# Ledger of designs, part 66: peptides against a protein of PDB entry 3J47

Target 1, 121 residues: chain A of PDB entry 3J47
Amino acid sequence: IRLTNQLKSLKGLQSKLKDVVEYLDKVINKELPINHTILGKLQDVFNLLPNLGTPDDDEIDVENHDRINISNNLQKALTVKTNDELMVIYISNLVRSIIAFDDLIENKIQNKKIQEQRVKD

## One batch from the design tools (peptide; made by RFdiffusion4, then SolubleMPNN)

Design b2_p20_8_s2 (from b2_p20_8, 17 letters changed)
Fold by OpenDDE base, seed 3:
Structure b2_p20_8_s2 (fold): chain B 121 residues (1-121), chain A 20 residues (1-20)
Amino acid sequence: as target 1 above (121 residues)
Amino acid sequence: SLKDILEKLQKAIEEYDKLL
């Protein structure tokens, strides 16, 4: 019973992976527009995959060289996108911090003016 | 104001992040 359920789940996963490949082919052929949300989720999946591109140094078969190049290109593409996303997050946080600091300065200036008025009265 | 520019930039970044 448990083994049969695991096999059924694995077959379901295989079908979903085939659907993803078909989707990507349609996007490459410009039959469908690029959906960045789908691509982002696919990247998350690839980031959870073990590094397919570090061959253990010992099995450099010639057929592995093309697979290594494809994997290195994929890892490079994922790294570039991750860096761009992190940069956007960093800039967003920086902007928020600057705005908060401006508000703090303005509040201190106002408080000082109120104190100076109270001392003159 | 500088604040208005920064707020617009923040909003644009947030919209871009939603597209990613």
Scores: peptide ipSAE 0.037, ipTM 0.639, DockQ to the pose 0.016
Fold by OpenDDE base, seed 5:
Formats: C-alpha cells, sequence, structure tokens
Structure b2_p20_8_s2 (fold): chain B 121 residues (1-121), chain A 20 residues (1-20)
C-alpha cells in the first residue's frame, strides 16, 4: 500500500514533467507564446536541480567534475537570462507607468482649461 | 511629444521581447 502510493506519486510527477517538456517544445517552435509566469517557475525548478545533483564533496570523480561545470554554466546562463527578462519586464512596466502619468497630466490640463472657460462665460 | 517618444520606446521593447 505505501509503496504503491509512492509509485503513483512518482508517476504523477513524471507526467507533469512530460507536460512541461511538451510546453517548452511548443514555445521553442513558436507554436505558443512565452508565458513569463511559467518560465519563472521553471527557472526556480532548474535553480534547485544543481543542489540535488551535487554529490557530497568526498567523491570527485572526473565525470562529476564535468557535470558540475556544465551544471554551473547552466545555472549561470539561467541566472543571466532571468535577469535580462526581469529587466525587460521592469523597463516595460516603467514606460507604461510614465505614459499613464503623462495621460493623467494631460487630462488635468484639459479639465483645468474647460473649467477656466466656464468661469469666463 | 514625450508621450510619442515613450510609445516608440514601448514598441521597441515589445519587439525586442518577441525576439527573446
Amino acid sequence: as target 1 above (121 residues)
Amino acid sequence: SLKDILEKLQKAIEEYDKLL
């Protein structure tokens, strides 16, 4: 009973991982738009992966060193990509906020002109 | 206007995001 539940949970996780891979393939093929929320969650998962695969420091097999270097390069690449994406989002939101503020100022100026015209009549 | 410049900048950012 307990082992069957663990196997069922593992199969569920495997199915979920497959769905993620299929989603990424569709995004790479430009069949689906990039969803930044999904991408951010995936990056969080990938950032946790290197910590799961570090064998304790004691058995530096040469094969593990290459895998560690690849993992570190992947982690660095993911961090850089995340920072660039966050920067683009930040700048986009900043620009939108400034435009909205400009529109508010213009509306206030127009309202003031209308009020001044009403007082002169 | 400042608005026109900012709108152009916004469009350029959106185009860049599509290339990423």
Scores: peptide ipSAE 0.038, ipTM 0.640, DockQ to the pose 0.015
Fold by OpenDDE base, seed 1:
Structure b2_p20_8_s2 (fold): chain B 121 residues (1-121), chain A 20 residues (1-20)
Amino acid sequence: as target 1 above (121 residues)
Amino acid sequence: SLKDILEKLQKAIEEYDKLL
């Protein structure tokens, strides 16, 4: 019973992973638009996956080297994307701060002009 | 104005972020 339930859960996970692959293939083929929310969630999942590329030193199986390289390339690609997104957010916040500063300076200039007019009256 | 240029830049960045 317990082993059957574990196998059923693993088969369910495998089916969901297949659905994700089919979705990504449709996006790559331009059959579906890119959904950034789905891609962001996938990135979060991959960032939570244990580094599939730490060879425990003991089994020099050639099959592990290709898996390690694919995992490392995927992690590097996700890291680059994250850095670019953070840069865009940083620049957006910087621009907002500069606009707010410009508005503050203009408000101070206007207030000074109003005070100078009140002293002349 | 400088403000108008910065607002256009902000909008372009936001649109680019939506495309990423």
Scores: peptide ipSAE 0.040, ipTM 0.649, DockQ to the pose 0.016
Fold by OpenDDE base, seed 2:
Structure b2_p20_8_s2 (fold): chain B 121 residues (1-121), chain A 20 residues (1-20)
Amino acid sequence: as target 1 above (121 residues)
Amino acid sequence: SLKDILEKLQKAIEEYDKLL
């Protein structure tokens, strides 16, 4: 009974992982827009994965070393890409806020000039 | 104007976002 439930849970997890892969493929193919919330959650999942690259297990066979390097490179690449995307979003929002502030200042200056002109007439 | 510079910067950022 316990083993069967664990196997069922593992199959469920495998199905969920397949759905995530399919989603990522659709995003890569530009069939779906990039959802930063989903990417952030995926990063959280990857960050919770044990660092397969901690060298403390002396028994890492040569075949496992390549898989570990691929996993670490993938995690690093995903982290860099997401940081760049988040940085661009942050800068874009900052620029929009600065433009809005500049427009507000310009409007105040123009309103002041209009009032000064009305007092002179 | 400062606004023109910021608008150009915004466009460049938007173009960069499309490349990511």
Scores: peptide ipSAE 0.035, ipTM 0.647, DockQ to the pose 0.015

Design b2_p20_8_s3 (from b2_p20_8, 13 letters changed)
Fold by OpenDDE base, seed 1:
Structure b2_p20_8_s3 (fold): chain B 121 residues (1-121), chain A 20 residues (1-20)
Amino acid sequence: as target 1 above (121 residues)
Amino acid sequence: LLEELLKKLQEAIEQYDKLL
């Protein structure tokens, strides 16, 4: 019973992974628009995967070395993209803060002029 | 772009300090 449930869960995971691959192929072929929310969730999944690039130093299988390099290149590409996205968010927040500060300064200048006029009348 | 934003921020701070 327990082993059959584990095999059923693993088959369900394998089906979902195939659906993700088929979705990515359709996006690459421009059959579907890029959904940034789906892509962000895929990045979160890859960031939670154990780094496939730590061989415990005791099995020199040359076939694992190519898979490790592909995994490390993917993780590096995801990290660079995340850094670029954070930079755009940071710049956007900086611009909003500058605009809000300029509006505050202009409001203070106007209030000071109104007070100076009221003291002269 | 970033240098121009930093310049605008600095100009805004200098205007605020002249009001204080």
Scores: peptide ipSAE 0.024, ipTM 0.571, DockQ to the pose 0.009
Fold by OpenDDE base, seed 5:
Structure b2_p20_8_s3 (fold): chain B 121 residues (1-121), chain A 20 residues (1-20)
Amino acid sequence: as target 1 above (121 residues)
Amino acid sequence: LLEELLKKLQEAIEQYDKLL
């Protein structure tokens, strides 16, 4: 009973990981828009992966040194990618704020011109 | 205010272009 439930839970996790890979492939192929909430949760999962692959400091076999270097390079690449994505989001929000402020100024100028015309009539 | 926002946008673009 307990082993069967653990195997069922592990199969459920494997199915969810497959759904995530399929989602990432669709985003890479531009078939789906990037969802920042999904991307942030994936980054959290990937930031936990390096900590799952560090054996406690007592079993550094030479085969683990290459895996630790790959894990550290992956963690560094994910941190750089996260910073680049946050920078693109920041620029996008700044552009939206500038456009919305320009539209507000133009609307105020137009409203002022309409009021000045109504006072001359 | 708009000029300061445009300046901050230009500074952010120049930082992005230095990363590429």
Scores: peptide ipSAE 0.029, ipTM 0.625, DockQ to the pose 0.014
Fold by OpenDDE base, seed 4:
Structure b2_p20_8_s3 (fold): chain B 121 residues (1-121), chain A 20 residues (1-20)
Amino acid sequence: as target 1 above (121 residues)
Amino acid sequence: LLEELLKKLQEAIEQYDKLL
């Protein structure tokens, strides 16, 4: 019973990982538009994954050096991409804040003009 | 770009405070 449930859960994870790969391939091939929300959630998942390319220090076979270098390059590429996305989100929120302040300033100027008219009448 | 946006935000805050 316990082993059968673990195998079922692993098969379910494998199916979800396949669906993610097929989605990423469609985005790379420009068949689908880049969804920044999905991309950010995938990055969050990769940042929460235990380091999939450090063998724990107990299996240093010389054939793993190329796999460790590929993993470190992938982690570096993911970190750069995460920083660039966070920067775009930050700039977007800053621009929205400026627009909201400009609208607030204009509304206050209009309200002040209306009050000055009411005091003259 | 970022420095210009930060400057515009600071100018907007200073204009808001002059109206309060």
Scores: peptide ipSAE 0.027, ipTM 0.586, DockQ to the pose 0.010
Fold by OpenDDE base, seed 3:
Structure b2_p20_8_s3 (fold): chain B 121 residues (1-121), chain A 20 residues (1-20)
Amino acid sequence: as target 1 above (121 residues)
Amino acid sequence: LLEELLKKLQEAIEQYDKLL
């Protein structure tokens, strides 16, 4: 019973991975528009994968060189995209912080002018 | 504080422009 449920779950995962590959091929061939929500979820999945491009220093098999190059290129592409997304978030948070502090300073200047007027009357 | 935030914003924009 437990083993049969694990095999059914693994077959379900394999079907979903095949559906993802077919979707990516259609996006690469320009048959479908780029969906940023799907690409974000794929990036999350790939960031949760163990780094398949660092051979632990003990299996230099010559058949792994093409797989290592594909994994290193994928990891590099994911790192660049993650860095660009983090930079946009960082800039947006800085702009929001600057505006909030400018509004705070202007409110303090106005409150000071109102107090100075009330002391002259 | 505002001058330091403006400086960090300028540095972040210059880093972003180098990635494009």
Scores: peptide ipSAE 0.027, ipTM 0.598, DockQ to the pose 0.015

Design b2_p20_8_s4 (from b2_p20_8, 13 letters changed)
Fold by OpenDDE base, seed 4:
Structure b2_p20_8_s4 (fold): chain B 121 residues (1-121), chain A 20 residues (1-20)
Amino acid sequence: as target 1 above (121 residues)
Amino acid sequence: DLEELLKKLQDAIEKYDKLL
């Protein structure tokens, strides 16, 4: 029972990875429009995956070297794009924080003027 | 909207520059 469930889970993951490859091939071939939301979620998955590009140094079969290099170049390209997207999110949050700070300063200036008027009366 | 956010940022910068 436990081994059968692990094998079923692994087969389900393999099927999903195949569907992702088929999707990426259709996007490369211009058969599907680039969906930035799908690409962003795919990047989040790759950033959460512990280092798929280092099989422990003890099983280097030479046929895997070209597939590993393609995977590492794709992961690097996805990491660069993720960094640019995270930078845009960071700037957007910074801008929101600056606006909230401006509103706080304006409220403090108004409160100070009200107190200065009350001390003159 | 992004345009409204950019306008509020510009207005905040212009207020800040008048306080300096």
Scores: peptide ipSAE 0.024, ipTM 0.545, DockQ to the pose 0.010
Fold by OpenDDE base, seed 5:
Structure b2_p20_8_s4 (fold): chain B 121 residues (1-121), chain A 20 residues (1-20)
Amino acid sequence: as target 1 above (121 residues)
Amino acid sequence: DLEELLKKLQDAIEKYDKLL
């Protein structure tokens, strides 16, 4: 009973990982738009993968060293990509805030001109 | 789009420069 439930849970996780790969392939092929919320959650999952695959420093088989280097390079590449995506989002929000501030100033200037005209009449 | 937002910002700046 306990072992069959663990095997069922692991098969369920494997199915979800397959669905994620199929989603990434569709995004790479431009069949689906990039969803930043899904990408952020995937990055969180990938940032946890290196911590699950480092044996404690006492058993470095040569095969584990190449996997650790690939994992560290992948983590670094994902961190750089995350920073670039966050920078684009930050710039986009900054530009939107500047435009909204511009519209506010224009509205204040127009309201002031209308008040000055009403005082002259 | 970021390019469209940058263009709107440039157009806004050019409107301000004409009002000053």
Scores: peptide ipSAE 0.027, ipTM 0.576, DockQ to the pose 0.010
Fold by OpenDDE base, seed 3:
Structure b2_p20_8_s4 (fold): chain B 121 residues (1-121), chain A 20 residues (1-20)
Amino acid sequence: as target 1 above (121 residues)
Amino acid sequence: DLEELLKKLQDAIEKYDKLL
């Protein structure tokens, strides 16, 4: 039950991220005007991104066997656990920013359609 | 994959920033 709900939430996030990409492509193609409020929200999302573009400099092979292994295994386990906990907080903030961005995009698309209808009448 | 989707989002922003 818990794993199925997490998978459903992750699929919902993936759909909203796709909708954001499709909106940006429409703005790039000049189908929609540039919106500075949308851009500011998007920058806030990226400032919250852990730097996904550094290959982990954590493959420095330092062969030094036999008396540091208990402290290094505990420190590595604590670092992995803290990274996983920080990633959960990060993903939660990212999801909130993406939902607020998606709602803003939809409101702007609807307002544009209403204005285009009022100019035809 | 989530990584591929984040990369597509990054590429779309870099194109959007070049349009400003």
Scores: peptide ipSAE 0.019, ipTM 0.500, DockQ to the pose 0.210
Fold by OpenDDE base, seed 1:
Structure b2_p20_8_s4 (fold): chain B 121 residues (1-121), chain A 20 residues (1-20)
Amino acid sequence: as target 1 above (121 residues)
Amino acid sequence: DLEELLKKLQDAIEKYDKLL
């Protein structure tokens, strides 16, 4: 009973991984638009995965070297994407700060003009 | 939209340069 439930859970995980691959292939082939919410959730899942590319230094099998390179390339691609997203957020916050500062300066200039009018009257 | 944000940044810079 416990072993059958573990095998069922593992088959369910394998099916979900296949559905993720099929979705990514459709996005790569431009059959589906890039959904940033789905890609963000996939990125969160990959960030929660243990580094599938740290060899414990004790198995020099040539088949592990290709898997390590794929994992490192994925992690590098996710890091680049995260950096680009952070740059867009940074620019957005900078723009908002500049607009808020412009509004503050304009309000100070208007207040100064009103004060200068009140001193002339 | 990023293009609208960049335009708002440019408009804010141009206003700031007129106040200096």
Scores: peptide ipSAE 0.021, ipTM 0.524, DockQ to the pose 0.010

## One batch from the design tools (peptide; made by RFdiffusion4, then SolubleMPNN)

Design b2_p21_1_s1 (from b2_p21_1, 14 letters changed)
Fold by OpenDDE base, seed 4:
Structure b2_p21_1_s1 (fold): chain B 121 residues (1-121), chain A 21 residues (1-21)
Amino acid sequence: as target 1 above (121 residues)
Amino acid sequence: IIQLTNLKKLEKEILEELKKI
């Protein structure tokens, strides 16, 4: 059940990401006007996304290679730090959800035991 | 029961690692 729900949530995220890509393709193809508010929010999302992809190093001019390596190393370091912070938050929320689920099971077992006692009296 | 015990063990191990940082 939990793995199926995580897979369903991940599929839901994948569907939303596909809808964003389809929107960007329509904007690139000039089928939709550039909405600067959507582009700004998308840029904020990309700035909050850990870099999910090495840009293939095969098309950026030889004169910026040291600045691009420093920027990519800094962005990779900020990405790792942000991933570690998000991982700690995710683990903490997972832990809290497990405790709350255990307490719910315990309460359900106790309530069943109390009902079985009340039927014997 | 066994799956919940394993999950509580993993939770405890993670909490112990987080306390070492």
Scores: peptide ipSAE 0.029, ipTM 0.634, DockQ to the pose 0.028
Fold by OpenDDE base, seed 2:
Structure b2_p21_1_s1 (fold): chain B 121 residues (1-121), chain A 21 residues (1-21)
Amino acid sequence: as target 1 above (121 residues)
Amino acid sequence: IIQLTNLKKLEKEILEELKKI
C-alpha cells in the first residue's frame, strides 16, 4: 500500500513534468503565446530546485556540453546521497524491529514465569 | 542483555547521524 502510493505519486509527478516540457517546447516553437504568469511560476519552481548544475561562480565560459556533464554529475551525487540516506533509514528500522522482537521474547518469558507461579499457588 | 544493549546503542548512534542530515 505505501510503496504503491509513492509509485503512483511519482508517476503523477512524471506526467506533470512531461506536460510542462511539452508546453515549453510549444512555446519555443511559437505554437503557443508566451504566458508570463506560467513562465514566472516555472522560474519559481526552478529556483526551489537544488542547483543541479552551477559550477561555483568562478568559471565564466563553460560550453553547453560541460554544463550538461556537471548537471549529470551533481544529479548523480544527489541520487547517491539519497540512496545512502535511505540505507541508513532501512538499517535503523531493522535495528528497531530486532529490539522490539527481543522485548517481545522477554515479555513472553516473564508472562510464562507468572503463569507457572499462579499454578503452584 | 549485552547484545540488546549494544543494539540499542547502535540505534541511538544511527538516530543521531540521521538528525545531522
Scores: peptide ipSAE 0.040, ipTM 0.675, DockQ to the pose 0.023
Fold by OpenDDE base, seed 1:
Structure b2_p21_1_s1 (fold): chain B 121 residues (1-121), chain A 21 residues (1-21)
Amino acid sequence: as target 1 above (121 residues)
Amino acid sequence: IIQLTNLKKLEKEILEELKKI
Protein backbone atom coordinates (compact mmCIF):
# COMPACT_ATOMS: atom_id res chain seq x y z
CA ILE B 1 0.00 0.00 0.00
CA ARG B 2 2.62 2.70 1.00
CA LEU B 3 4.99 1.79 -1.91
CA THR B 4 2.08 1.80 -4.44
CA ASN B 5 1.05 5.30 -3.30
CA GLN B 6 4.68 6.54 -3.57
CA LEU B 7 4.92 5.08 -7.11
CA LYS B 8 1.60 6.76 -8.09
CA SER B 9 2.84 10.11 -6.68
CA LEU B 10 6.17 9.74 -8.54
CA LYS B 11 4.34 8.99 -11.85
CA GLY B 12 2.16 12.08 -11.26
CA LEU B 13 5.31 14.18 -10.64
CA GLN B 14 6.92 12.78 -13.83
CA SER B 15 3.82 13.77 -15.87
CA LYS B 16 3.89 17.32 -14.41
CA LEU B 17 7.65 17.62 -15.15
CA LYS B 18 6.96 16.59 -18.78
CA ASP B 19 4.23 19.29 -19.06
CA VAL B 20 6.71 21.89 -17.66
CA VAL B 21 9.39 20.84 -20.21
CA GLU B 22 6.84 21.09 -23.07
CA TYR B 23 5.83 24.56 -21.79
CA LEU B 24 9.48 25.70 -21.63
CA ASP B 25 10.14 24.39 -25.18
CA LYS B 26 7.13 26.43 -26.46
CA VAL B 27 8.47 29.54 -24.66
CA ILE B 28 12.02 29.00 -26.07
CA ASN B 29 10.52 28.56 -29.58
CA LYS B 30 8.53 31.86 -29.06
CA GLU B 31 5.21 29.99 -29.53
CA LEU B 32 4.12 31.29 -26.08
CA PRO B 33 4.95 34.57 -24.26
CA ILE B 34 7.24 34.38 -21.22
CA ASN B 35 5.17 34.28 -18.03
CA HIS B 36 7.37 35.70 -15.24
CA THR B 37 5.08 34.24 -12.52
CA ILE B 38 5.49 30.69 -13.93
CA LEU B 39 9.25 31.24 -14.39
CA GLY B 40 9.57 32.50 -10.77
CA LYS B 41 7.70 29.43 -9.44
CA LEU B 42 9.92 27.17 -11.56
CA GLN B 43 13.04 28.87 -10.13
CA ASP B 44 11.62 28.32 -6.59
CA VAL B 45 11.24 24.60 -7.43
CA PHE B 46 14.86 24.41 -8.67
CA ASN B 47 16.09 26.22 -5.52
CA LEU B 48 14.18 23.66 -3.36
CA LEU B 49 15.65 20.66 -5.26
CA PRO B 50 18.15 18.95 -2.95
CA ASN B 51 21.55 18.77 -4.67
CA LEU B 52 20.75 16.01 -7.19
CA GLY B 53 24.55 15.68 -7.22
CA THR B 54 25.23 14.17 -3.78
CA PRO B 55 25.18 10.47 -4.60
CA ASP B 56 25.48 8.76 -1.23
CA ASP B 57 29.23 7.90 -1.26
CA ASP B 58 29.07 4.32 -2.72
CA GLU B 59 28.46 4.37 -6.59
CA ILE B 60 30.67 6.75 -8.64
CA ASP B 61 29.83 6.03 -12.27
CA VAL B 62 32.21 8.41 -14.17
CA GLU B 63 29.30 9.37 -16.54
CA ASN B 64 27.23 10.60 -13.55
CA HIS B 65 30.04 12.84 -12.18
CA ASP B 66 30.03 15.21 -15.21
CA ARG B 67 26.18 15.44 -15.18
CA ILE B 68 26.31 16.09 -11.41
CA ASN B 69 28.82 18.96 -11.80
CA ILE B 70 26.71 20.51 -14.62
CA SER B 71 23.53 20.17 -12.47
CA ASN B 72 25.24 21.80 -9.44
CA ASN B 73 26.58 24.69 -11.58
CA LEU B 74 23.10 25.20 -13.15
CA GLN B 75 21.44 25.14 -9.69
CA LYS B 76 23.98 27.69 -8.35
CA ALA B 77 23.41 29.93 -11.40
CA LEU B 78 19.58 29.75 -10.92
CA THR B 79 19.94 30.51 -7.17
CA VAL B 80 22.17 33.56 -7.86
CA LYS B 81 19.75 34.83 -10.56
CA THR B 82 16.75 34.39 -8.20
CA ASN B 83 18.58 36.21 -5.37
CA ASP B 84 19.50 39.13 -7.69
CA GLU B 85 15.87 39.41 -8.94
CA LEU B 86 14.54 39.34 -5.34
CA MET B 87 17.11 41.99 -4.30
CA VAL B 88 15.98 44.30 -7.16
CA ILE B 89 12.30 43.86 -6.12
CA TYR B 90 13.23 44.46 -2.44
CA ILE B 91 15.17 47.67 -3.24
CA SER B 92 12.30 48.92 -5.48
CA ASN B 93 9.74 48.34 -2.69
CA LEU B 94 12.06 49.97 -0.10
CA VAL B 95 12.56 53.08 -2.29
CA ARG B 96 8.77 53.29 -2.92
CA SER B 97 8.09 53.04 0.83
CA ILE B 98 10.62 55.84 1.59
CA ILE B 99 9.07 58.09 -1.11
CA ALA B 100 5.53 57.44 0.20
CA PHE B 101 6.70 58.22 3.76
CA ASP B 102 8.32 61.51 2.65
CA ASP B 103 5.12 62.51 0.75
CA LEU B 104 3.09 61.79 3.94
CA ILE B 105 5.44 64.00 6.03
CA GLU B 106 5.21 66.84 3.48
CA ASN B 107 1.38 66.53 3.37
CA LYS B 108 1.23 66.67 7.21
CA ILE B 109 3.47 69.78 7.27
CA GLN B 110 1.28 71.50 4.63
CA ASN B 111 -1.96 70.55 6.44
CA LYS B 112 -0.53 71.90 9.74
CA LYS B 113 0.37 75.24 8.06
CA ILE B 114 -3.17 75.50 6.59
CA GLN B 115 -4.72 74.84 10.05
CA GLU B 116 -2.42 77.44 11.71
CA GLN B 117 -3.49 80.02 9.08
CA ARG B 118 -7.22 79.25 9.63
CA VAL B 119 -6.80 79.74 13.43
CA LYS B 120 -5.16 83.18 12.89
CA ASP B 121 -7.95 84.38 10.60
CA ILE A 1 14.24 67.43 -2.09
CA ILE A 2 17.46 66.56 -4.08
CA GLN A 3 17.81 63.14 -2.34
CA LEU A 4 14.11 62.35 -3.01
CA THR A 5 14.50 63.27 -6.72
CA ASN A 6 17.51 60.92 -6.93
CA LEU A 7 15.48 58.11 -5.25
CA LYS A 8 12.57 58.67 -7.72
CA LYS A 9 15.09 58.49 -10.59
CA LEU A 10 16.61 55.26 -9.21
CA GLU A 11 13.09 53.73 -8.80
CA LYS A 12 12.29 54.62 -12.43
CA GLU A 13 15.60 53.11 -13.68
CA ILE A 14 14.96 49.89 -11.68
CA LEU A 15 11.36 49.65 -13.06
CA GLU A 16 12.64 50.08 -16.66
CA GLU A 17 15.24 47.30 -16.10
CA LEU A 18 12.48 45.06 -14.62
CA LYS A 19 10.39 45.61 -17.83
CA LYS A 20 13.33 44.34 -19.98
CA ILE A 21 13.41 40.99 -18.12
Scores: peptide ipSAE 0.039, ipTM 0.676, DockQ to the pose 0.022
Fold by OpenDDE base, seed 3:
Structure b2_p21_1_s1 (fold): chain B 121 residues (1-121), chain A 21 residues (1-21)
Amino acid sequence: as target 1 above (121 residues)
Amino acid sequence: IIQLTNLKKLEKEILEELKKI
């Protein structure tokens, strides 16, 4: 249910982004007049986006790759973030498994002691 | 017992690698 709703929301966002790209292409090709209200709202959206294109401070390369570098830096940042989130989930599941096994061992030891006491009485 | 000790060791190793990032 939660994952299916997230996927539906993401598909809805993808459709809206496609409609925005198609609109921008028509404006660039002079097929539609420039609407300053739509461009203002698009600027508001870009200002609310995290800077998907700030390289961490170690690779200067020059002036002609902004759209491909934004997609690669976003993909890298999403991959790193996803890896970190998966690692936290893995550790959390490991800890839960360790606790559950410790509790199982303690319960077995206690049950054995109770059985040994009942055989002595 | 031995399997739990190995899991606790692995958890500790992962936590120490996380502190180096």
Scores: peptide ipSAE 0.035, ipTM 0.664, DockQ to the pose 0.022

Design b2_p21_1_s2 (from b2_p21_1, 15 letters changed)
Fold by OpenDDE base, seed 1:
Structure b2_p21_1_s2 (fold): chain B 121 residues (1-121), chain A 21 residues (1-21)
Amino acid sequence: as target 1 above (121 residues)
Amino acid sequence: NIELTNLEKLKKEILEELKKV
């Protein structure tokens, strides 16, 4: 009973991972636009996956070393993408801050000109 | 395009894990 439920859950996960691969193929082939919200949710799911490459201390099998290397490569690919997304957000906020500062300078220059006119009248 | 290359890498890694199950 417990093993059958675990096998059913794993088959369900395998089906969902196939759906994700098909989605990524459609995005790679430009059949679908890049949806950053979907990609962010996929990253959240992969970050919630237990590190499938940390066996608790007692089974050094050669199969685990290949899983560790793939898990580390996957985490590295997700980390690079997360850093690129955070960099785009940072640049967007920096540009917005520069524009707001330029608007503040222009408003200060205009207010100074208005005060200088009021002192001449 | 760095983003497209990262998506292709992610896809390959998911496919290799799916072959081990």
Scores: peptide ipSAE 0.020, ipTM 0.439, DockQ to the pose 0.062
Fold by OpenDDE base, seed 4:
Structure b2_p21_1_s2 (fold): chain B 121 residues (1-121), chain A 21 residues (1-21)
Amino acid sequence: as target 1 above (121 residues)
Amino acid sequence: NIELTNLEKLKKEILEELKKV
């Protein structure tokens, strides 16, 4: 259950990153106008991405192979727990950014409908 | 019209991905 939910959340994250790339491509191709508020929120999302690719190579401090396996299991369990916690914080911030993007889209939709009504009247 | 349809499409895609999480 917990691993399936994490894998599902990771797949959902991958799909969302793909949708963000597709959005950026549409903006680059001038199919969509640049929205600085969206870009700022996306930048905040990217700045909150933990570098999932660097185990800090900076704590190979030398000498004690058997305490290292228990401390590496505890430090790896703490690093995995910290990476899982950072991932949960990241997903929470991503969800908040998406909600705030949905609200912005809805506000633009409403403003455009109001403008289209004013042009018909 | 085109920009609105694109924003509505993007909203729908995001909401469908949110339902998968």
Scores: peptide ipSAE 0.019, ipTM 0.435, DockQ to the pose 0.042
Fold by OpenDDE base, seed 3:
Structure b2_p21_1_s2 (fold): chain B 121 residues (1-121), chain A 21 residues (1-21)
Amino acid sequence: as target 1 above (121 residues)
Amino acid sequence: NIELTNLEKLKKEILEELKKV
């Protein structure tokens, strides 16, 4: 029972991974429009994957070359995204700082105008 | 007066730079 359920779950995961690859191929080939929600969820999955390309420092064998290339490409893609996310956070904080500065200027202008009116009365 | 006019000029310069992005 437990082993059959694990095998069924693994087959279900394998089917979903194939559907994801087919979706990515259709997006790469411009057959489907880029859906940012699907890409974001796919990326959350990749961020939860252990880095399959830290070889623990023990074992040289020739099957690793394709896994190392896939891992290096995935790690580069994750690094580029992390930089883009940090850039969006930076821009958002910059815009908030500019708005807060504009509000501060406007408040100082209004306070000075009120004080100049009180000195004329 | 002079300090207020300088703050209004600075505000205007910031808004014009924001329109170029």
Scores: peptide ipSAE 0.020, ipTM 0.415, DockQ to the pose 0.012
Fold by OpenDDE base, seed 2:
Structure b2_p21_1_s2 (fold): chain B 121 residues (1-121), chain A 21 residues (1-21)
Amino acid sequence: as target 1 above (121 residues)
Amino acid sequence: NIELTNLEKLKKEILEELKKV
């Protein structure tokens, strides 16, 4: 009973990982738009995976070292992607704020010129 | 370009984990 439930859970996880790969393929092939909410949830799942980067105690099996390296590379790829997305959002908001500020300055200059003309007439 | 390369890398790493299972 315990072993059958573990195998069923593992098969369920394997199916979900295949669904994620298929989703990523569709995004890479531009068949689907990039959904930041799906990617953020995927990051949350990988951040909830125990960071195999705590070697707190017992058995350096060489097989675990390869899984740790792949997990760390995966986390790095996710982090870089997140930083690029956040950077694009940040730059877009910064540019919007600069344009809005420039428009405000231009409007103030124009209003000042109109007031100075009305005082001369 | 960089974002697409990171997605390709992510995909590759997930596929390598799936092959070890």
Scores: peptide ipSAE 0.021, ipTM 0.413, DockQ to the pose 0.062

